# Designs tried in a protein design run: peptides against a protein of PDB entry 1ZZD. Part 47

Target 1, 109 residues: chain A of PDB entry 1ZZD
Amino acid sequence: FQVVNPYLLRDLVDLGIWDEGMKQYLITQNGSIQGLPNVPQELKDLYKTVWEISQKTIINMAADRSVYIDQSHSLNLFLRAPTMGKLTSMHFYGWKKGLKTGMYYLRTQ

## One batch from the design tools (peptide; made by RFdiffusion4, then SolubleMPNN)

Design b2_p10_3_s3 (from b2_p10_3, 6 letters changed)
Fold by OpenDDE base, seed 5:
Formats: sequence, structure tokens, C-alpha cells
Structure b2_p10_3_s3 (fold): chain B 109 residues (1-109), chain A 10 residues (1-10)
Amino acid sequence: as target 1 above (109 residues)
Amino acid sequence: DPYELYLPFD
């Protein structure tokens, strides 16, 4: 089941746009607020679901912190519509960025 | 570059 981010809930209440309709919308959208016209862009940027975050950015961050710790085997990547080309590109990009291993977990929507 | 991207990704 999907649990609404409590901080998101608070901000939506503060905006005065929280109601039953909004609740049902979030359920159908798997927590995404990107399509809501009455939400400021700054909140949309803050409350991105895992499917809306750049996986290249995730790889970059993983590469940066891998200098200090080895979490390459636990890295999770999320693709809405994976293709062999995308997967290959992501794999080689991670390798080029210096990840200690080519292993990562792939989740699909 | 053998690690060049085959297809763009986000």
C-alpha cells in the first residue's frame, strides 16, 4: 500500500488544497504531485517520487559517496519504461563514473 | 570511449 509523505501532507494542508479529492488523486498517481496545477514548483521539486528523480543524478551521487563507503551493491535504480539500450547506457555510465561494481538493483514501474 | 552511452536516459 502507498503511504502519503507526512511532510507533503502537511504542506498540502498549509496550502489549503487538501481534501478528499486530493487524497484520491494522490492514490491514483502513486504519490506524485507533478501534475497538480495548484502546487508551487518548489514543492514539486522537493516532493519527487523515485520515478521522477533523474537516475543519472542518483548514479552521480553514488559515485561521489563511493569514495568513502562501498554501497554499490545496494544501489537501487528506477526506470518507468526500461529498454536494453537504457540499461546498457546506465551500466556503462556507472562504470565510467567509477562505481566499484557494476551491480545495482533495478526497479520498474 | 567504450563506455559511451548507447541511448540517452534521465
Scores: peptide ipSAE 0.026, ipTM 0.510, DockQ to the pose 0.353
Fold by OpenDDE base, seed 4:
Structure b2_p10_3_s3 (fold): chain B 109 residues (1-109), chain A 10 residues (1-10)
Amino acid sequence: as target 1 above (109 residues)
Amino acid sequence: DPYELYLPFD
């Protein structure tokens, strides 16, 4: 089911832009606020959905964590429109970054 | 870089 991030809701209320229209917008946009002109960029950067985050960054963070703990079985990647090329590049990038295994689990939108 | 990652968004 779809639910609004409680912290996002708080910040939108603090901005004074929360209303029924905003609620409906978030529903239709699957929680994304990236297209809202009245939201500061700082908040847009903070409240990215999993489909709006660079998976390269996710891999980088996982690689950093793997220095101390095994993250090979906990890494989940999200692609909106996966292709064989994207999957291959992600696999090799993860390998290059030192992950013990390649892509563990892929989710698609 | 042959390992360049193609992102799912522009």
Scores: peptide ipSAE 0.021, ipTM 0.454, DockQ to the pose 0.420
Fold by OpenDDE base, seed 3:
Structure b2_p10_3_s3 (fold): chain B 109 residues (1-109), chain A 10 residues (1-10)
Amino acid sequence: as target 1 above (109 residues)
Amino acid sequence: DPYELYLPFD
């Protein structure tokens, strides 16, 4: 089942835009608020779903972490519409950024 | 596409 982020709920209430319609909207949008015109961009940036976060940024962050730790933790990547080209690009980009041969997992919507 | 620069083919 779907659970609304309690912090998002709080912020939407603080904005005065929380109602039954908003609740149903979030359910149909799988928690995404990116399409809401009455929500500040700052909140949209804060409450990105896993499908809305730049995976390139995720790779960059993982590469940055690898400088300090060597735990070989698996990296999870999310793409709505992956193609072979994108997957290959992501792989080589990670390699270029210095990610070791640690396995990464790709999840699709 | 953030990965466009790394695409080896179309």
Scores: peptide ipSAE 0.019, ipTM 0.497, DockQ to the pose 0.204
Fold by OpenDDE base, seed 2:
Structure b2_p10_3_s3 (fold): chain B 109 residues (1-109), chain A 10 residues (1-10)
Amino acid sequence: as target 1 above (109 residues)
Amino acid sequence: DPYELYLPFD
């Protein structure tokens, strides 16, 4: 599997901070750069892993897409630390946003 | 937290 996004690798090289230490760091962090102090915030926002993206935003985007499709599309959601409260909130929020016919798949870290 | 408890009847 690919640990480092090739575009992320390019940007890290352009920043001049790519080395063996950085490589090992990313491996241990499963590709996350959120903890790196020498990376601009805009790059951190751009290269969020699936576990760092707001799933509420994903639901919003799915709702927007569903307006233009005539069949249900699959939605994948990712939660690092799922709780019953979060799952319930996600369900009702999805329902509120009109994702009644869509099937969603929940993945946990 | 985007997943703060949501009440469907609100």
Scores: peptide ipSAE 0.009, ipTM 0.457, DockQ to the pose 0.187

Design b2_p10_3_s4 (from b2_p10_3, 6 letters changed)
Fold by OpenDDE base, seed 1:
Structure b2_p10_3_s4 (fold): chain B 109 residues (1-109), chain A 10 residues (1-10)
Amino acid sequence: as target 1 above (109 residues)
Amino acid sequence: SEIDKYFPFE
């Protein structure tokens, strides 16, 4: 697991805000830059962590790929604060989207 | 989307 994306590192250096403090901040935030006020919004949109990306979008993309190959054995989902309702809904959504399996693996933060 | 209302997760 890579905490700091190398491209993110490059962009933070280019912004002139990379230092040891920033490194430690990113480690504690598991790579998230969403809380940094001096980072342009376009970079925040680009460098979302797995916990900040819509899992519905992930399922949609997996379903699209399943047209060409079987993705049932590779779909990993990430939820920061899961609920039973969300989990059940995700399973049914995957089923409705035509996935052969509801979920391969779920990770929670 | 339209189907999102039936699936309350992001």
Scores: peptide ipSAE 0.057, ipTM 0.650, DockQ to the pose 0.298
Fold by OpenDDE base, seed 5:
Structure b2_p10_3_s4 (fold): chain B 109 residues (1-109), chain A 10 residues (1-10)
Amino acid sequence: as target 1 above (109 residues)
Amino acid sequence: SEIDKYFPFE
């Protein structure tokens, strides 16, 4: 299990903020750097974990790809705090966007 | 997007 993106590690080292404390922080935060005040916003935007990326964007990209290939059955979505409303909305959003199937894998944190 | 208001998820 890889907690820290190797490219992220490199950039943190280049920033001079990598140390044992940072390592432990990232472990407890499941690799997220969004809460770090000493990291530039551009890096935060670049290094988002799957829990921090818009799932609408993921569905949109999948819909675009489905024009050429069918990957709907392998699509994985991630929600930190799922509710019935969110789940229902995601299902119908994917359907409306033209995915081949209404099926996808849901992961929760 | 206009359609986003009908889908309350990120």
Scores: peptide ipSAE 0.051, ipTM 0.633, DockQ to the pose 0.291
Fold by OpenDDE base, seed 4:
Structure b2_p10_3_s4 (fold): chain B 109 residues (1-109), chain A 10 residues (1-10)
Amino acid sequence: as target 1 above (109 residues)
Amino acid sequence: SEIDKYFPFE
């Protein structure tokens, strides 16, 4: 498992803020840069970890793709604190959005 | 959106 995205590493180096401290920070933050004040917002938006992305957005994108190809078996969703209510809502949301099989696989933090 | 109010998850 690689904590730091190679492209993120490149961009941090280009910003001149990559050092041992940054490395340790990213390790403790599981790759998240959202809390870094010296990183442009555009990079924060680009390098969201799977736990920081709206899963509703993921479902929306999957639904858009499903118009052309079957994405039901390739869709993985990520929740930090899943509940039966959330799972049910996500399942029905996917179904409502046109996914053939709804939620395929769920990962938790 | 209208659909969001029926699906309260992030």
Scores: peptide ipSAE 0.052, ipTM 0.625, DockQ to the pose 0.290
Fold by OpenDDE base, seed 2:
Structure b2_p10_3_s4 (fold): chain B 109 residues (1-109), chain A 10 residues (1-10)
Amino acid sequence: as target 1 above (109 residues)
Amino acid sequence: SEIDKYFPFE
């Protein structure tokens, strides 16, 4: 599997911070650059892993798409630290936003 | 948004 996004790799090289140490760091961090002090915040925002993206935002975008497309396309949600409260809230939020006809899958880290 | 306060997840 690919640990490092190829566009992220390019940007890290352009920053001059790509080396073997960086590679090993990213492997241990499952591709996350959020902890790197020498990376601009705009790049951190751009290259969030699935566990670092707001799932509420994902649901909002899916709701916007569902107005025009068949919800047969499966929506995948990701939670790093799931709790029953979070799971329940996500379920009802999706329902409230109109995601009623399509199935979505919830993944945990 | 207005409804966010009722759904405590990110």
Scores: peptide ipSAE 0.055, ipTM 0.620, DockQ to the pose 0.280

Design b2_p10_4_s1 (from b2_p10_4, 3 letters changed)
Fold by OpenDDE base, seed 2:
Structure b2_p10_4_s1 (fold): chain B 109 residues (1-109), chain A 10 residues (1-10)
Amino acid sequence: as target 1 above (109 residues)
Amino acid sequence: SVDLSDENFY
């Protein structure tokens, strides 16, 4: 499976830090570069994995695009360490944002 | 890391 975003790969090559060791590191980290000390923070912010992006942002984007479609797309939520409080908050936030459907897939790491 | 502030949507 692909764990490295092709654009991330390009940028890592441009930084001169791409090698077999880096590849193996990314595989073990499921594509995350957050732990790399030699990567600028701007790139870390740009290349967050699904587990590193604020799910609030994901909900916002889903709510925004739902305006343009008749049937809402299924929403995928990714939580590394889900709690009932967090799930409840996300549910109510999604409802507040006007999501047409309550259909979502919860993914946990 | 996951932003823990996501628990506070209210």
Scores: peptide ipSAE 0.031, ipTM 0.486, DockQ to the pose 0.159
Fold by OpenDDE base, seed 4:
Structure b2_p10_4_s1 (fold): chain B 109 residues (1-109), chain A 10 residues (1-10)
Amino acid sequence: as target 1 above (109 residues)
Amino acid sequence: SVDLSDENFY
């Protein structure tokens, strides 16, 4: 099972902070580097897990792609703790952005 | 109302 993105691994090595301790940390954090003080914010922004990415951004990108690609392409959204309110908000936002089929798959942590 | 301003919907 791949816990660490290979490009993230490269960048951590380039930063000189990769070691066994870092490896164990990432395993316990499911690949997240958001809590690491020695990592520049730009890298944290680059390497977000699916649970750390703005789902609004995902919807925006899907809406942009929908103009150019097959409508049958699946849209997967990820929420840590979904509520009826959150789901309703997501549906309305997707509709506002012009997504014809809306949400295909909802994944929860 | 629906919160459309919530960036992460979290």
Scores: peptide ipSAE 0.034, ipTM 0.538, DockQ to the pose 0.584
Fold by OpenDDE base, seed 3:
Structure b2_p10_4_s1 (fold): chain B 109 residues (1-109), chain A 10 residues (1-10)
Amino acid sequence: as target 1 above (109 residues)
Amino acid sequence: SVDLSDENFY
């Protein structure tokens, strides 16, 4: 378990906004910088945590990988606030994209 | 974690 991504730390230092307050902020936010007004959007996009990435994108990436692999890879999905509708949508979308192994694992925050 | 395989989905 890493509290702060070392590459993120580097970039925050380069921005000149790294200090003890920033460190404590990241600890309390589980590494998320999405709420920081003084961070460029490009960096926010780069350093999204697993809870901030579209799981549809994750499914797409998994489907793309499955084309060239014969291994049964498991897919881990991360939802901060899962709903039945969202779970159903993800299930059928995964099916539509060819993920027919059924190895879906949901993690909740 | 929760297994969302077809067997566990309803």
Scores: peptide ipSAE 0.027, ipTM 0.465, DockQ to the pose 0.058
Fold by OpenDDE base, seed 5:
Structure b2_p10_4_s1 (fold): chain B 109 residues (1-109), chain A 10 residues (1-10)
Amino acid sequence: as target 1 above (109 residues)
Amino acid sequence: SVDLSDENFY
């Protein structure tokens, strides 16, 4: 997998903050720029990793799509530290939103 | 394989 999004790389270069240190930082942070003080918030919002996106939002978008198509692809969700409570809530929320399939996958960091 | 997860899911 790519640690650094090519568009993110371009923007970091354009900002003049790309160097070997930045590269190593991103590698250790699995591509996350959320902790960088020298990156504008707009870019942080744009370049979130899968671990930094609200999975509720992902479910909402999937539910919206399901109105028009059958779920051919399994929905993939990403949690850093899943608990039974969170998983149950997630399943219930997906059901409540009307997802056609009860099968989706959980990935942990 | 990918599973469902959210750090702050309630």
Scores: peptide ipSAE 0.032, ipTM 0.524, DockQ to the pose 0.132; fails the geometry check

Design b2_p10_4_s2 (from b2_p10_4, 5 letters changed)
Fold by OpenDDE base, seed 2:
Structure b2_p10_4_s2 (fold): chain B 109 residues (1-109), chain A 10 residues (1-10)
Amino acid sequence: as target 1 above (109 residues)
Amino acid sequence: MVDLSEENFY
């Protein structure tokens, strides 16, 4: 079942825009607030869903912490519409960044 | 041809 992010909920209440309509909107948008015109960009950046986060950034952060991990980490990557070109680019980028596990699971939408 | 560009993904 779906659970609302309590921090997002609080911020939407503080903005005075939380109501039953907003609740239903978030359900239909799978938690995304990117389409809300009356939400500040700062909050949109803060509450990005996994499908709205740069996977390049995820790979970079994984590379940064990998030197402190003994074996490896289960790095999962998320692509809405994977293609051979995108996957190849991601694999080579992860490899160039020195990741032992460039992709554990690929999640698609 | 496979595109190996790092800009091919976000």
Scores: peptide ipSAE 0.047, ipTM 0.570, DockQ to the pose 0.399
Fold by OpenDDE base, seed 5:
Structure b2_p10_4_s2 (fold): chain B 109 residues (1-109), chain A 10 residues (1-10)
Amino acid sequence: as target 1 above (109 residues)
Amino acid sequence: MVDLSEENFY
């Protein structure tokens, strides 16, 4: 089921652009606000969906945290359209960064 | 054999 992000909702209300149309837009876009012309870039950067976040960044952050984790990190990665090349690149990148778990689950869209 | 060529996954 869909969960409303209360912070995003508040910011859209503060911008004066929250209405039934905006609600339906967010539902159809699975929460993405990247296509909204009336939303400042700062908010677009803040409220990225998982499909809009760099997977390299996710891997880097996982590597940074790894020194504080006893066993391993259940690291989930997200690709809209996975290819053998992309998957190979991600696995080897994670490996070179020293991750014990390069990919727990792969989520696709 | 695994193809080690890299693609942009950003």
Scores: peptide ipSAE 0.041, ipTM 0.539, DockQ to the pose 0.289
Fold by OpenDDE base, seed 4:
Structure b2_p10_4_s2 (fold): chain B 109 residues (1-109), chain A 10 residues (1-10)
Amino acid sequence: as target 1 above (109 residues)
Amino acid sequence: MVDLSEENFY
């Protein structure tokens, strides 16, 4: 099921651009606001979907917090179109960053 | 050959 992000909703209302059309747009775009011309870039950056976030960034953030985690963490990675090359690169990058768990789940679209 | 570049998964 789909759930509205209440913070995104508020910001779109504050921008004065929330209406039924915007609602339908978000549904069609699976929550992405990147294609909306009237939305400030700051909000586009804030409300990126998981498919719009750099997996390298996710790995970096995981590496940064890993020093404060006793055992390991279930790091999930997201690729729209996974390939052996991409997966290998991600695994090696995570390994080089010192991650014990380079990838727990792979989510695809 | 597998591309092992750090940017390959972008």
Scores: peptide ipSAE 0.038, ipTM 0.542, DockQ to the pose 0.433
Fold by OpenDDE base, seed 1:
Structure b2_p10_4_s2 (fold): chain B 109 residues (1-109), chain A 10 residues (1-10)
Amino acid sequence: as target 1 above (109 residues)
Amino acid sequence: MVDLSEENFY
């Protein structure tokens, strides 16, 4: 199901670009605003979808917080277009970072 | 061939 991000909504209203067309655009783009030319880059960086976030960064953050977790944590990874090369690289990187759980779920599109 | 580059999944 779809969930409205109230902060994004507010910012788009403040920019004066919120209307029914923008609503339909966001639905079609699955929430992504990266393709909107009149949206400041700062907001594009703030409102990245999970498919637009570096998974290496996600793995790094997981490794950083793992020192405070006794057992392990459910680390989900997201690849829009997975390949064997990408998956292998992610597994080895997570392993080298010392993660007990390198990948719980893999989400793809 | 498997690409083991850590930059491959950016």
Scores: peptide ipSAE 0.037, ipTM 0.555, DockQ to the pose 0.422

Design b2_p10_4_s3 (from b2_p10_4, 5 letters changed)
Fold by OpenDDE base, seed 2:
Structure b2_p10_4_s3 (fold): chain B 109 residues (1-109), chain A 10 residues (1-10)
Amino acid sequence: as target 1 above (109 residues)
Amino acid sequence: MVDLSDEAFY
């Protein structure tokens, strides 16, 4: 079951570009708006899908909040095309940032 | 050497 982000929907309506074609586009692109030329970059940055967000940023945010978590958090990482090099880099980075759980699940596409 | 650049995480 696919759910459209209601805030994204509103902004696309406000831009005057929401129609059935846009709806079908979002479905085929799994919610990504990065390929839309008529959408401002600010909105593209705001509505990044999980596959478009820097995992380094995710690790940084996890490290920042980890000091307030007594056990640990189930930090999931997302890579479209994982390689041993990428995974090694993320593991060492998370470790150097002091994360107790550097990767709970790895999600791939 | 481990690559810690942002591009390494995509």
Scores: peptide ipSAE 0.043, ipTM 0.642, DockQ to the pose 0.796
Fold by OpenDDE base, seed 5:
Structure b2_p10_4_s3 (fold): chain B 109 residues (1-109), chain A 10 residues (1-10)
Amino acid sequence: as target 1 above (109 residues)
Amino acid sequence: MVDLSDEAFY
């Protein structure tokens, strides 16, 4: 089921742009606000969906945390349209960063 | 072989 991000909702209300049309837009866009011209870039950066976040950043953050984790963590990666090249790049990058688990699950759209 | 461009990670 769909869950509304209450923080995003509040910010859109504070901007005075929350209405039924905005709600329907968010539903249609699966929560993405990147295409909204009337939303400040700061909010667009804050409320990125998982499909709009660089997986390189995710891998870097995972590597940074890894020194404090005994075994490993279930690092999931997200690609809208995976290719052999992208997957190879992510695997080798994660490996070179020292990750024990470079990819637990791959989620695609 | 390894592509570190931003495009490879989206």
Scores: peptide ipSAE 0.327, ipTM 0.888, DockQ to the pose 0.845
Fold by OpenDDE base, seed 4:
Structure b2_p10_4_s3 (fold): chain B 109 residues (1-109), chain A 10 residues (1-10)
Amino acid sequence: as target 1 above (109 residues)
Amino acid sequence: MVDLSDEAFY
């Protein structure tokens, strides 16, 4: 089931744009606010869905954390449409960044 | 060839 992000809800209320239409919009957009014209870019960046975040950023942050993690961590990657090329790129990039686990689960849309 | 462009990671 869908769960409302209470922080996003608050910010949309503070912007004065929260109503039943906005609620239905978020449902149809699977939580994405990227298409909303009256939402500041700062909020759009803050409330990116996992499908709107570069997995390169995820890999980078994982690499940064890895030096503080015993053994390894379960790094999950998210691709709307995975290809062999994308997966190869991600595996090699993660490897070059020193990750022991380049991909634990692959989530697709 | 490995593609390291940001587009390759979406």
Scores: peptide ipSAE 0.314, ipTM 0.890, DockQ to the pose 0.867
Fold by OpenDDE base, seed 1:
Structure b2_p10_4_s3 (fold): chain B 109 residues (1-109), chain A 10 residues (1-10)
Amino acid sequence: as target 1 above (109 residues)
Amino acid sequence: MVDLSDEAFY
């Protein structure tokens, strides 16, 4: 089910752009605010959905925390439109970064 | 081919 991000809600109210239309827009866009012209870039960067975040960053963060984990991570990767090339790149990058688990689940849209 | 550009990871 859908969960409201109360911080995003507050910021949209503070911008004076929260209304029923905005609510329906967010539902339709699965929470993305990237397409909203009247939202500052700072907020767009703050409220990225998982589909708007580089998985390279996710892999890097996984590598950073791996030194504190004896076994391995259930590292999930998210690609809106996966291709064999992208998946190959992610696997090799994760391997090169020393991850024991390069991909637990692949989530797609 | 392995592509390590940021664009390849979206």
Scores: peptide ipSAE 0.388, ipTM 0.914, DockQ to the pose 0.856

Design b2_p10_4_s4 (from b2_p10_4, 5 letters changed)
Fold by OpenDDE base, seed 2:
Structure b2_p10_4_s4 (fold): chain B 109 residues (1-109), chain A 10 residues (1-10)
Amino acid sequence: as target 1 above (109 residues)
Amino acid sequence: SVDLSDETFF
């Protein structure tokens, strides 16, 4: 699989900070640039990995799409360290947003 | 009391 987003790669090259060391760093960080001090915050916000994006946003987007098709079986949610509280809040929020099929894939890092 | 339906922890 591709650890580095092709567009991220381009932007890192344009910044002049792409090298073998950076490549190895990104591999070990599973594509995350959040810990890099020499990357502008704007790029960090743009290139968040699935583990760094608010899953609330993911649910919002899925709810908007579900108006047209049932994408419950294609919805993936990602939590680094799931707790009962997080799972419960996700369930209720999904329900509130109209995801009434109740089917989604929960993935843990 | 805590209402988890109105709180987001994720």
Scores: peptide ipSAE 0.044, ipTM 0.511, DockQ to the pose 0.300
Fold by OpenDDE base, seed 4:
Structure b2_p10_4_s4 (fold): chain B 109 residues (1-109), chain A 10 residues (1-10)
Amino acid sequence: as target 1 above (109 residues)
Amino acid sequence: SVDLSDETFF
């Protein structure tokens, strides 16, 4: 898999902070830049890994897309530490948002 | 009522 987003790489180069140390850091952080103090917050907000994005947001986006296409059978959700409570909340929210099929596939870290 | 769809849960 790709650890570093190519657009993120470009932006880090443009910031002048890309080097071998940064590369190794990103590898150890599985592509996350959230812990970097010299990266603007707007870039941190833009370049979130799947584990750093609210799955509610993912459901919202999927629900919006489902108006035009069926995304119910392709929706992948990611939870670092799934619990019955989280799963129940996700299913209820998906239902509330009108997804034909709730959770298609769950990935865990 | 309790909002079970709160994003704080997922």
Scores: peptide ipSAE 0.043, ipTM 0.505, DockQ to the pose 0.427
Fold by OpenDDE base, seed 1:
Structure b2_p10_4_s4 (fold): chain B 109 residues (1-109), chain A 10 residues (1-10)
Amino acid sequence: as target 1 above (109 residues)
Amino acid sequence: SVDLSDETFF
């Protein structure tokens, strides 16, 4: 099952665009509102899904955490349409950022 | 070809 972000739900209700059709749309879009024309860009920026966030940022955050925690924590990365080039680039960037011993899980849509 | 050093890839 898929759970809709309750804050997103509230904001869509406040916009007056929430209905059963919108609910079904979000289900088919895996929670993404990026394609909705009646949603302000401010909300689109706020409610990005994991597939819509730069994974470089995620790696940066992990690198920052490694300063405090010996990086035994698992890192989850998300790519909608992974390519060999993207994967290789991610590996090299992770290495460059010092994530030499960290394990990560790659999830695809 | 793909520039694998491009950090904007992901």
Scores: peptide ipSAE 0.045, ipTM 0.513, DockQ to the pose 0.306
Fold by OpenDDE base, seed 5:
Structure b2_p10_4_s4 (fold): chain B 109 residues (1-109), chain A 10 residues (1-10)
Amino acid sequence: as target 1 above (109 residues)
Amino acid sequence: SVDLSDETFF
């Protein structure tokens, strides 16, 4: 898959910090820029990878969409370190929020 | 068994 978001690449170039070293760093970090000291926090917030976003937020967004269209069939959740507690909480929370079919895909890192 | 009353952050 594409490791570097093309818009992120553009912004890194605009910052003047894009080079081969940066490229290799991003590859090793699976696209994460959270650990880069020379990147503004605003960009870090903007370009969070799926592993760095609250999945609860994703569920909330999906629930909001489901008011009009059932988005449960396309809901993908990502957990870096899944536990039984997290999984159960996610399922329960999704149901509580009104998702009709719950999670469609769960991915782990 | 998982206690659903326990809040888990994710």
Scores: peptide ipSAE 0.051, ipTM 0.507, DockQ to the pose 0.239

